# Designs tried in a protein design run: peptides against a protein of PDB entry 5HOI. Part 338

Target 1, 351 residues: chain A of PDB entry 5HOI
Amino acid sequence: FRYMPFSPAGTPFGFTDRRYLTMNEVGYVSTVKNSEQYSITVSFFDVGRFREYHFEDLFGYDLCFLNEKGTLFGQSKTGQIQYRPHDSIHSNWTKIIPLQAGERITSVAATPVRVIVGTSLGYFRSFNQFGVPFAVEKTSPIVALTAQNYRVFSVHYSQFHGLSYSLSELGTSSKRYYKRECPLPMSLPNINSDMKKDANLDYYNFNPMGIKSLFFSSYGDPCIFGSDNTLLLLSKWRSPEESKWLPILDSNMEIWKMSGGKETTDIHVWPLALAYDTLNCILVKGKHIWPEFPLPLPSEMEIRMPVFVKSKLLEENKAILNKKNEIGADTEAEEGEEDKEIQIPVSMAAE

## One batch from the design tools (peptide; made by RFdiffusion4, then SolubleMPNN)

Design b1_p30_4_s4 (from b1_p30_4, 17 letters changed)
Fold by OpenDDE base, seed 1:
Structure b1_p30_4_s4 (fold): chain B 351 residues (1-351), chain A 30 residues (1-30)
Amino acid sequence: as target 1 above (351 residues)
Amino acid sequence: EEEERKKTEEELKKLQEKFKERRKRRRLEE
């Protein structure tokens, strides 16, 4: 086993000089090898909102995280990170993360307010959006990171215990855990069955955990998409005893249904994001399970989620709250905005 | 190569259209 740099929906070079460093609902970051240098391009799906930009990379960035405000780059071996805002108003910054002998940056994440660096030795480093450090924590070895606002979803690996996950919130002075190194019920890639095709071996060597992507949903729920092509969503994570992983989409089964029950062994889903009741993804056809160049337009796969009940129940709860506020002006009950976890009816979770 | 790429792009486009049609149908049944 070797710790490899992970970025959400990143692709290998394979036999080419180009790859995607990362992609999500915002856009995609590509790198092209030019002799001893790399040319990086940051492209956006909404071309009206953001302008594509490129730069020369002399460091060989192998880690990337894209958000609506900027792009974080990292070099897994040297510990160099760079943050590039998409706007020209804010300056780029560069920092070197101190690494021990044999330590590597395994994943990076960035939000408009936080930068997170995870390492193969389990160092979790947090920064603000300007690269000012907050803390260094020692955890189990980090293999993947994603973040939304102040929340961080981390995946950890132990040779003895397999995959675990943490869900944390990074305040200004403190880190809160909602989940701390809990078992992750995701299957690892099966080397013996799946490696019959050279393309699967190449992907395994690039990403031995088989985590194609991880993200937060539009509702702030942690999502992970593994080598089994199943989308897992962490439900009820605010309630420690009620929290569970839901298999909300089998993408292979969905492709099979849409293909009229034909074995479509050459069509693959590449996950980008979960927006409400739809998986935003790239449909890939060919030898490789990952998108090549040029990148196809994103597709939407509808999921059967009780999360549609979360939006209806959020609208109904907002409508009930608005009706209560129209009737009850007098009680100054500072009911703190505890994000009241919407009780999803059990009947809608199983279909 | 280019003809196979075009054929692949057309097949993916047909699959994308089927997903869009399924989504439209479910929104009419709710």
Scores: peptide ipSAE 0.226, ipTM 0.801, DockQ to the pose 0.482
Fold by OpenDDE base, seed 5:
Structure b1_p30_4_s4 (fold): chain B 351 residues (1-351), chain A 30 residues (1-30)
Amino acid sequence: as target 1 above (351 residues)
Amino acid sequence: EEEERKKTEEELKKLQEKFKERRKRRRLEE
């Protein structure tokens, strides 16, 4: 086994000079090999919100994470990272992550408030958005990272124990764990069965874990999309004993249904994000399981959430009440404490 | 090649519209 650089929904070069470094709901980052250098382009789905930009990459960035405020780049072998804000107001910054002999950066993540670097030796490094370091922690080897606000979802690999995951919150003073190196019930790629197609071998060499993407849902739940094309969501993660992985979408089954029950072995789902009850994805048709160039328009696939967690509805209602109280502090209106019934979505009232 | 690409784009577009139509139906049943 070799640790490979992971980026959410990143694609291999294959036989081409170009690939996607990462893609999500915000946009997509592409790199083109031009002789001894690379040209990187950061593109957005909302062209009215952000301007596409490009730059010359002399380092050969093989790690990327895109968010609504900027793009984090990393070079897995040299330890170089670069953060590029999308706005021209904030400056770019570059840093070298110290690596031991044979150590690689395996994944990077960035939010508007945190930068995270994970390595093949299990060094977890945290920074603020300006590259100021907070801490270095030693964990099991990190193979994938994603982050939302202050929360980090990390995937770990052990040769003896397989895949595990952690869910943590990076406060100002300390790291809190909600989950720490718990077993991850994701199927690994089957080398013997799946490698009968050359295209599957190329993808396996690029991503041996078969993790197509890793993200947080719009509700802040950890999500993972593996080689089995099943979307897993971590439910009830605030309650350690009640927390479980839910298979919320079999994308192969949904494609089969939409194709009228025809065997469509050439249509693939490439995951971007989970927004409410819909998986944002790229539908891919062709020889490769990943999107090529030009990038197709995103599609929405409906998921079946088996349980609206009553605790989330209560937290959302508290957050709405707190926002109303912050806005309502300027208006003296004694609107009485009427027990506003939590609007339970109609789908919960029918079982 | 270009005709096959165009046919693939049309098939993907038809699949996208089927997902949109399913979503519209569910939102009308809620």
Scores: peptide ipSAE 0.210, ipTM 0.791, DockQ to the pose 0.481
Fold by OpenDDE base, seed 2:
Structure b1_p30_4_s4 (fold): chain B 351 residues (1-351), chain A 30 residues (1-30)
Amino acid sequence: as target 1 above (351 residues)
Amino acid sequence: EEEERKKTEEELKKLQEKFKERRKRRRLEE
């Protein structure tokens, strides 16, 4: 096994001079090889909200994370990172992450308030949006990161234990764990069955874990989309004993249904984000399982949302608010916007 | 090559329209 740089929904170069570094609901970041440099373009789906921009990359950034406030870039071998706000008010900043011999940055994530760097040796580094460091923690080797607000979803790999995950909150004073290196029930790519197609070998060499993307839902639930094309959602993560992974979408089965039961071996789903009950994705048709250029318009696939028991949601939210008020009477928690965290109780309706 | 690309884009567009139409039906049944 070799640690490779991971970015959410990133694509390989293949036989081309261009690839997507990352893509999500906000937009997509592309890079083009020039002779000795790269040209990076940051594009947005809402062209009225944000202006597309480009710059010359002399470092060869192979890691990227896009959010609504800026773009984080990273170079896996040199340890260089760059944050570029989308606005002209905030300045770009660059930093070098110290790496040991053979250590690589494996993933980066950025929110409007946090920057996170994970490495092949399991160094977890946290910063604010201005690149001021909070802490360095040693974990199991990190293979993927995503973040939303103060929350971080990390995927870890051990040769002995396979895949694990952590879910943490990066406050101002401390890191809180909701989950710490728990088993991740995701299937790894099957080398023996899938390697009969050269295109699958190229993708495996780019992404050995088969994690196509990693994100938080609009409700703040961790989501993962693996090589089996199943969307997994972590339900009830605030209750450690009740927390479970839910297969909320088999994308191959949904394509098969929409195709009228025809064998559609050339149509693939490329995940972007989960907004409410809808997977935002790129539909891909062709030899490669990833989108090529130009990028197709995003598609929306409805998931079977687990039955919202509105009553239990309201009771759990009241119980969380009451516990926050009992604990928060002594801490001036700044009035960050009431993101009404609708805790979604996932009852799978058994058909 | 360009004709195959155009055919692929039309097939993907038809699939996107089917997903949009399914979404409209579900929103009318709720």
Scores: peptide ipSAE 0.226, ipTM 0.802, DockQ to the pose 0.476
Fold by OpenDDE base, seed 3:
Structure b1_p30_4_s4 (fold): chain B 351 residues (1-351), chain A 30 residues (1-30)
Amino acid sequence: as target 1 above (351 residues)
Amino acid sequence: EEEERKKTEEELKKLQEKFKERRKRRRLEE
């Protein structure tokens, strides 16, 4: 096993000179090899919201995280990181992360308020959006990171214990754990069964953990999409005893059903994000399980949320509405914008 | 090559349309 640089929904080069460094609901970051240099392009799905931009990369960035405010880049071997705001008004910043002999940056994440760096030795480094450091913590080896606002979802690997996860909140003064190095019930790639196809070996060499992506849902729940093509969602993470992983989508089963029960071994789901009741994804057809160039348009796959997740979302929304009504009872009803009731579609009833 | 790419794009588009239609039917049965 080797620690490889991980970025959410990143693709290998394969036999090409180009790959995606990362992709999500905001957009996609591509890199092209030009002799000893790389050309990086940051592209957006909403072309009206942000302008596509490119730059020459002399460092060979192999880590990337895209958010609504900027792009974080990292070089796994040198420890260099760069943050590039999408708005040209804000300055880019660069920093070198000190690495020990043989240490690698394995993953990076960025929100509008936090930057996180994880390493193969389990150093967890936190910064603000301007690259000012908060803390350095020693954890189990980090293999993947994602973040939303102040929350961080980290995946750890031990040769003795396999995969674990942490869920933490990075306040201004302290880190809080909701989950700390708990077992992650995700299957690792099976080298013997799946590697009969050269394309699966190429992907395994790029990503030995088989984590295609990890993200937070639109509701702020940790999600992971593994090599088994199952979307797992961490439910009830605020209640340690009630916390459970829910298999909310078997993407292979959904493709099989929609194909009329034909063995469609050449159609693959590439996960981007979970928005409400839908997995935003790229449908890929071909030899490779990852999207090639040009990037296909995103697709929406309906998830099957368990009834118990719906009831809590309805209770949380009612509790928010009741708190707004208790606060609003003392001030005259200004005709405030209709808080769009998130109509949780009833269709998520399991048959 | 280009004809095979176009056929692949059309098959993916038909699959996307089937997902949209299934989602619409489920929303009408509720």
Scores: peptide ipSAE 0.205, ipTM 0.781, DockQ to the pose 0.409; fails the geometry check

Design b1_p30_5_s1 (from b1_p30_5, 20 letters changed)
Fold by OpenDDE base, seed 1:
Formats: structure tokens, C-alpha cells, sequence
Structure b1_p30_5_s1 (fold): chain B 351 residues (1-351), chain A 30 residues (1-30)
């Protein structure tokens, strides 16, 4: 196993010279290889509020986090981080994170008030928005970070315990835990089944945890979207004993419904954010499970708990079709290619 | 209404409609 640099909704280069470093509800950050240099572009979905900007990257930033106030960049091997405010009134700052031999920055996060750096050795480093350090804590190895305001959602990996998560608040003087290295009930990518497609191998090599993204909802609930394409939301996290992960969206099921019950292998959900009752996402059409260039406009997908099992719906529809054929057998009705539109129950289609 | 519109847009994206066609449809519903 190798710790890879993780950024929310980041994409691999694949066979191209370009990739997305990160994307969310605010916008997307792209990088293009130009010989030994990179050109980084920070683009926004609200073009009226923010101006797109670009700069030359001589360091090869492989970590990124975008928020409404700025962009944090990181280089996983060198430990360099850079914060770039979107507003030109505020100065950019650069810092080198001290790394031990073989240590990597695995994830970075930034809010308007905090900067967080997580490493492959489990060093959790916190800073203010100006790069002034608060603390260094030793945790289990960090594989992913996101943050909202003062709250941090961290994902950890142990070879012995698998995936865990923490939810913490970074006050001015102290770190408070709501959850500390609790088991994360997310499935890891199945190398044996999924790696039959070269495109899946490329993605696995880029992101071996299969965490496509993690974010806080508009209500401040931790969300994670794994390789199973299920959106998990941490409910009741303020009550440690009542806290649970809710599968609030099976995106494969929603694609299947939108396709009229046809199996589609070329349509994928790429998660951006959860706003109220809707997942902001990119609908990706193509060979790769990640968006290519140009980036399609975000789609909204309604969250729905997967109450219905696909197999049961298919069995029920087959039973309805068989009953229709038994009743219709007495009339010489021509074998017209009846479009086998799987009638999705009106309660599923009409909302 | 708004949910139906979102689903129709998502369906068009899945069918491979251009962002220009989607933006045109969005304007026709405003």
C-alpha cells in the first residue's frame, strides 16, 4: 500500500497532460503539465462573484483545497504549501511543512479561518488562515481531510484497523473531538473485481482508498462518497452514542432509474457537495469514472435513502410482464418490439 | 416543478446534450 496525495474530487492525469486538482460547489482547480512546469487555473461556477485566475507552478502541487475565500495548494513530497486568497487585497503565503524521511503530506484542507495539513505518518498540523501554527498532533495515518469553519473531518487508515474517522473542532486554544478515530463503515475498492477495466486501475493507482470526495453538508454534517458510489452522511454526531452513518444516496441506483432501468456503464456521478437535500455533482459520460475536459456544468441529484433493492424491482417488473403475457396469449397480437421500459413505480418517478 | 426540471436536465446530460442546449432549455423555463 502507498499513501497517495488526496484532494476532494481530484482527478488523475490518465493519459492526458491535464487534471483537476480539486473541485467542489465553489469551483474547480485544474493543472496542465508544461514540460517541467505546471500551469494552474482556479475556476469558479459563480462567474459573477469570482474571477478565474491562473499562475505558473514551479513546485508541482499535487494537493489542493478550494473554499470561498482562497485556495490551498500542497506538494506531498517537499512539504511546501501555498495559500492564495481569491481577493487580491490579501497576500499569498508559502510555508514548508517539515517532513520526516518517507513522510508525505496526504491531504490538506482550508477554511476562511483554518489551514490543516495531514500526513502519512499521522501528523495533524493546524494553522490559522495566515499560516501561523497552532498545534501538531500525532494521530493514525491521515488519508483525507475536509474542513468547514472550525470543524475538521479527517479519515485515517491503519493496516490493522482499516478506515477510521475523526470529527474535531479547532478552537483558538484547543482541539475538541466529537469523534476520535471511530470506525468508518466504508468499503475499500475491490481490486479483483473492479480492476478488470484499465480505467479503474488508473483511478485506483491515483486513489487507492476510492474516496472520490468528502465534504461537510450545508447543515455541517460530515459526508463521504466512496468507490461504491454511495453518499454517506454522519447523522447525530453531537450525540456520540446516537451518531450513525446514513446511506443517503445510492448514485448507481439513481443513474439506473434515470436511464429507464437500463444498465449503463458509461454514466458516472462525480460528487461536489451536498446542499440541503441535493447532491451537487458532475454527471460524467464516457470511459473514465471522473470528469475530463471541458468540465460539464454541475447537476443536482436529490438524496434518497436506498429503500428499494434493484433486484426486487426487476423481479416485480418481470412478474408484471409475465402476468400480462399470460392474459394476452388468446389474441394474435403482433410481436411488436414493445419497448421494455421498466416501469419505475410512480412514487419513485414523480417526486 | 423545480425537481422535474432538474431531472429533465440530468436526463439530457446523460443523453449527451451540449451545455448550450441545456442552458437554452433552462432559459425557456425561466
Amino acid sequence: as target 1 above (351 residues)
Amino acid sequence: DRRKKKREINKLRMEGASEEEILKLLKEYE
Scores: peptide ipSAE 0.052, ipTM 0.670, DockQ to the pose 0.722; fails the geometry check
Fold by OpenDDE base, seed 5:
Structure b1_p30_5_s1 (fold): chain B 351 residues (1-351), chain A 30 residues (1-30)
Amino acid sequence: as target 1 above (351 residues)
Amino acid sequence: DRRKKKREINKLRMEGASEEEILKLLKEYE
């Protein structure tokens, strides 16, 4: 296993000279290789609110976190981080995070009030928005971070214990845990079944945890979207005993329904954010499970508990089709009807 | 109404409609 730099909804280079470092509801950050240098562009979905900007990256930033106030960059090997406010009134700052031999920054997060750095050795470093350090804590190895205001959602990995998560609040004087290294009920990518396609292998090498993104919902609930394309939401996290992960969207099931019950292997959901009752995402069409260039406009998918099983719906629809064919058997069978859209029962469409 | 519009736009994206066609449809619903 190798710790890889993780950024929310980041994409691999693949066979190209460009990738997305991160994307969310605010915008997307791209990087383009130019010989030994990189050109970084910070783009926004609300073009009226923020001006797109670019800069030359001499350090090869491989970590990024975008928020409404600025962009945090990090270099996983050197330990360099840079914060760039979107507003020109505030100065950029750069800092070097001290790394031990073989230690890497694995994830970074930034809010308007906090900067967080997580490492492969489990160093959790917290800063204010100006790069002033608060504390260093030793945790299990950190593989992913996200943050909202003072709250941090961290994902940890141990070779012995698998995936765990923490939910903490970074006050002015102390860190409070709501959850501390609790088991994360997320499936890891299945190397043997899923790696039959080269495109899946490229993504696995980029992100071996299969975490496409993690974010806080608009209500402040931790969300994670794994390789199984299921959106998990941590409910009731304020009550440690009542806290549970809810599978609030099976995106494969939603794609299947939207396709009229046709199996489509070329359409993928790329998660951005959860706003109220809708997943903001990119609908990716093509060979790769991640968005290419140019970035398509975001789509919205309604969250739904996966109550329906695809197999049962297919059996019910086959039974309805067979009954219609038994009633219709006296009229000449025109051969062309293989492409009949599976009528999704109206009861499933009306909510 | 708004939910039906979102589903229709998403269907068009899945069918491979251009972002220009989608933006045109979005404007027709404003």
Scores: peptide ipSAE 0.051, ipTM 0.671, DockQ to the pose 0.856
Fold by OpenDDE base, seed 4:
Structure b1_p30_5_s1 (fold): chain B 351 residues (1-351), chain A 30 residues (1-30)
Amino acid sequence: as target 1 above (351 residues)
Amino acid sequence: DRRKKKREINKLRMEGASEEEILKLLKEYE
């Protein structure tokens, strides 16, 4: 097993010289390889609010986190991190995170008030937005981080226990846990079934956990989007005994519905954020499950609990068609190639 | 209304509409 640098909705290079380091509701960060250096561009969806900026990266930043106030960069091997405010009022700062032999920064997160660094050895390092350290904590190996305000959602990996998660709040004086290394009910990528396509192997090598993204919802609930293309939301996390992961969206099911019940293999959901009742995402069309260049505009997908099973819908629709054919035996209705749009029940049709 | 717009935009993106066409449709709904 290899710990890889994780950034929310980051993409691999694939066969190209460019990739997205991260993307979310604020914007997207791209890097282009220019011989021995990289050119990083920080782009925004709200072009009226923020100005795109670029810089030369001599370090090869492979970690990134974008927020409304700045961008955090990290280099997984060297331990270098850089915070770049979007405004020109605040200065950029750089810091080297001390790494042990074989230790890697696996994820970074930044809010307007906190910077968080997680490592493959489970070092959790917290800073303010100016790079002033608060604490260092030893946890299980960190594979992913996201943060909102003072809250941190961390994903941990153990070879023995698989995936776990923590939800913590980083106050000025103390860290509070709402959840501490609890089991994360997310399936890991199935190497045997999915690796038949080179593109899936490339993505697995980039992101062996299959976590496409993790974020906090607009309501401050932890969300994770795995390789199964299911959006999980941690509900009732304030009540430890009542807390549960809700599969609030099966994006494969939603794509299937939007395609009129046709199996599509060339359309993929790439998660950005959860805003109220809608997943902000990129609808990716193509061979790769991740967005390429240029980046398509974000789409909104309504969240829905996957209460219905595709197989039952197909059986019900076949039963309805068979009943229509039994009743229609007397009228010579021309067998026009009516595109067999699966009638999705109105209750399942996106209102 | 807003949900119908979202579905139509998503359908067009799935069909491979250009971002310019999507932006045009977005403006027609403003």
Scores: peptide ipSAE 0.061, ipTM 0.684, DockQ to the pose 0.767; fails the geometry check
Fold by OpenDDE base, seed 2:
Structure b1_p30_5_s1 (fold): chain B 351 residues (1-351), chain A 30 residues (1-30)
Amino acid sequence: as target 1 above (351 residues)
Amino acid sequence: DRRKKKREINKLRMEGASEEEILKLLKEYE
């Protein structure tokens, strides 16, 4: 299929019987294949606030969104959605979204007050938290959704125009746009260079847009984390003319700094949320760019504008090493010193 | 202090320290 089901920070099965349907700052949702059915587990990082629960899934849910009040599930082909509150006060509800021939649900989002469904034909469907419909709008094809309170961040794809985004507020009577199908300055996955590794091909087949996650920050700013491992934040979105995407973190550069300037190919950042000035993420160690089982505890990575160019830092460090070797005129060039940790400038380490 | 602790924890995770070792270190700093 050209349009794949997307959930924030969802992982593929790969060669396993299990995957994460979604994960964020609240917790993680896993599914396990059990012969003809699936077992879904909803787990929380704050085990004191919420109790982990599981259920049998006979529908094969491939879409998920977790929030502080409940979990939304969706089946991309059948159009079935289910909302499961975390509390026992509110009942679960199920609904069938009417789909046209070849239409798929591509993304779902839920807040404590809204449920949103996006499709491969660009149908944007909004509901309240009880599954009562508000409106149906026709947009460009939707590939990803996230929501916070009444606000929705949607990513769209056109074969002719590439990626675009919208930012909207779902009031009681009307939808307001802050941004409507504006160009999204995010690179798509490069099939020719990056797909030489089998693990990258498996992930591309699962998520061809390379959007690892999208979320709202704790301040309510739209964030997106693409295949380039750069966190983009939409700044000044309330002023349409002043709004801009800020590259607030190059996670590959931060891994490189933390490794002492060594090229690491086995460490990956998996984004969860942006809380104040820190990216909540999973540090993944291994061949796959996504977390496996068991899930490692979340890490915090401080956001920093990529002001420094890695190539210049490598050249400067080589120039410093060469100057040290010119001053040290003593004869034995021991060949083994190439493995010296690149001294990261104290100014980068002290912030 | 808190930033230094976060960097040290992240370094240990990158080195492949177990979550039990990290949790033990976190408790020693409480």
Scores: peptide ipSAE 0.048, ipTM 0.666, DockQ to the pose 0.720; fails the geometry check

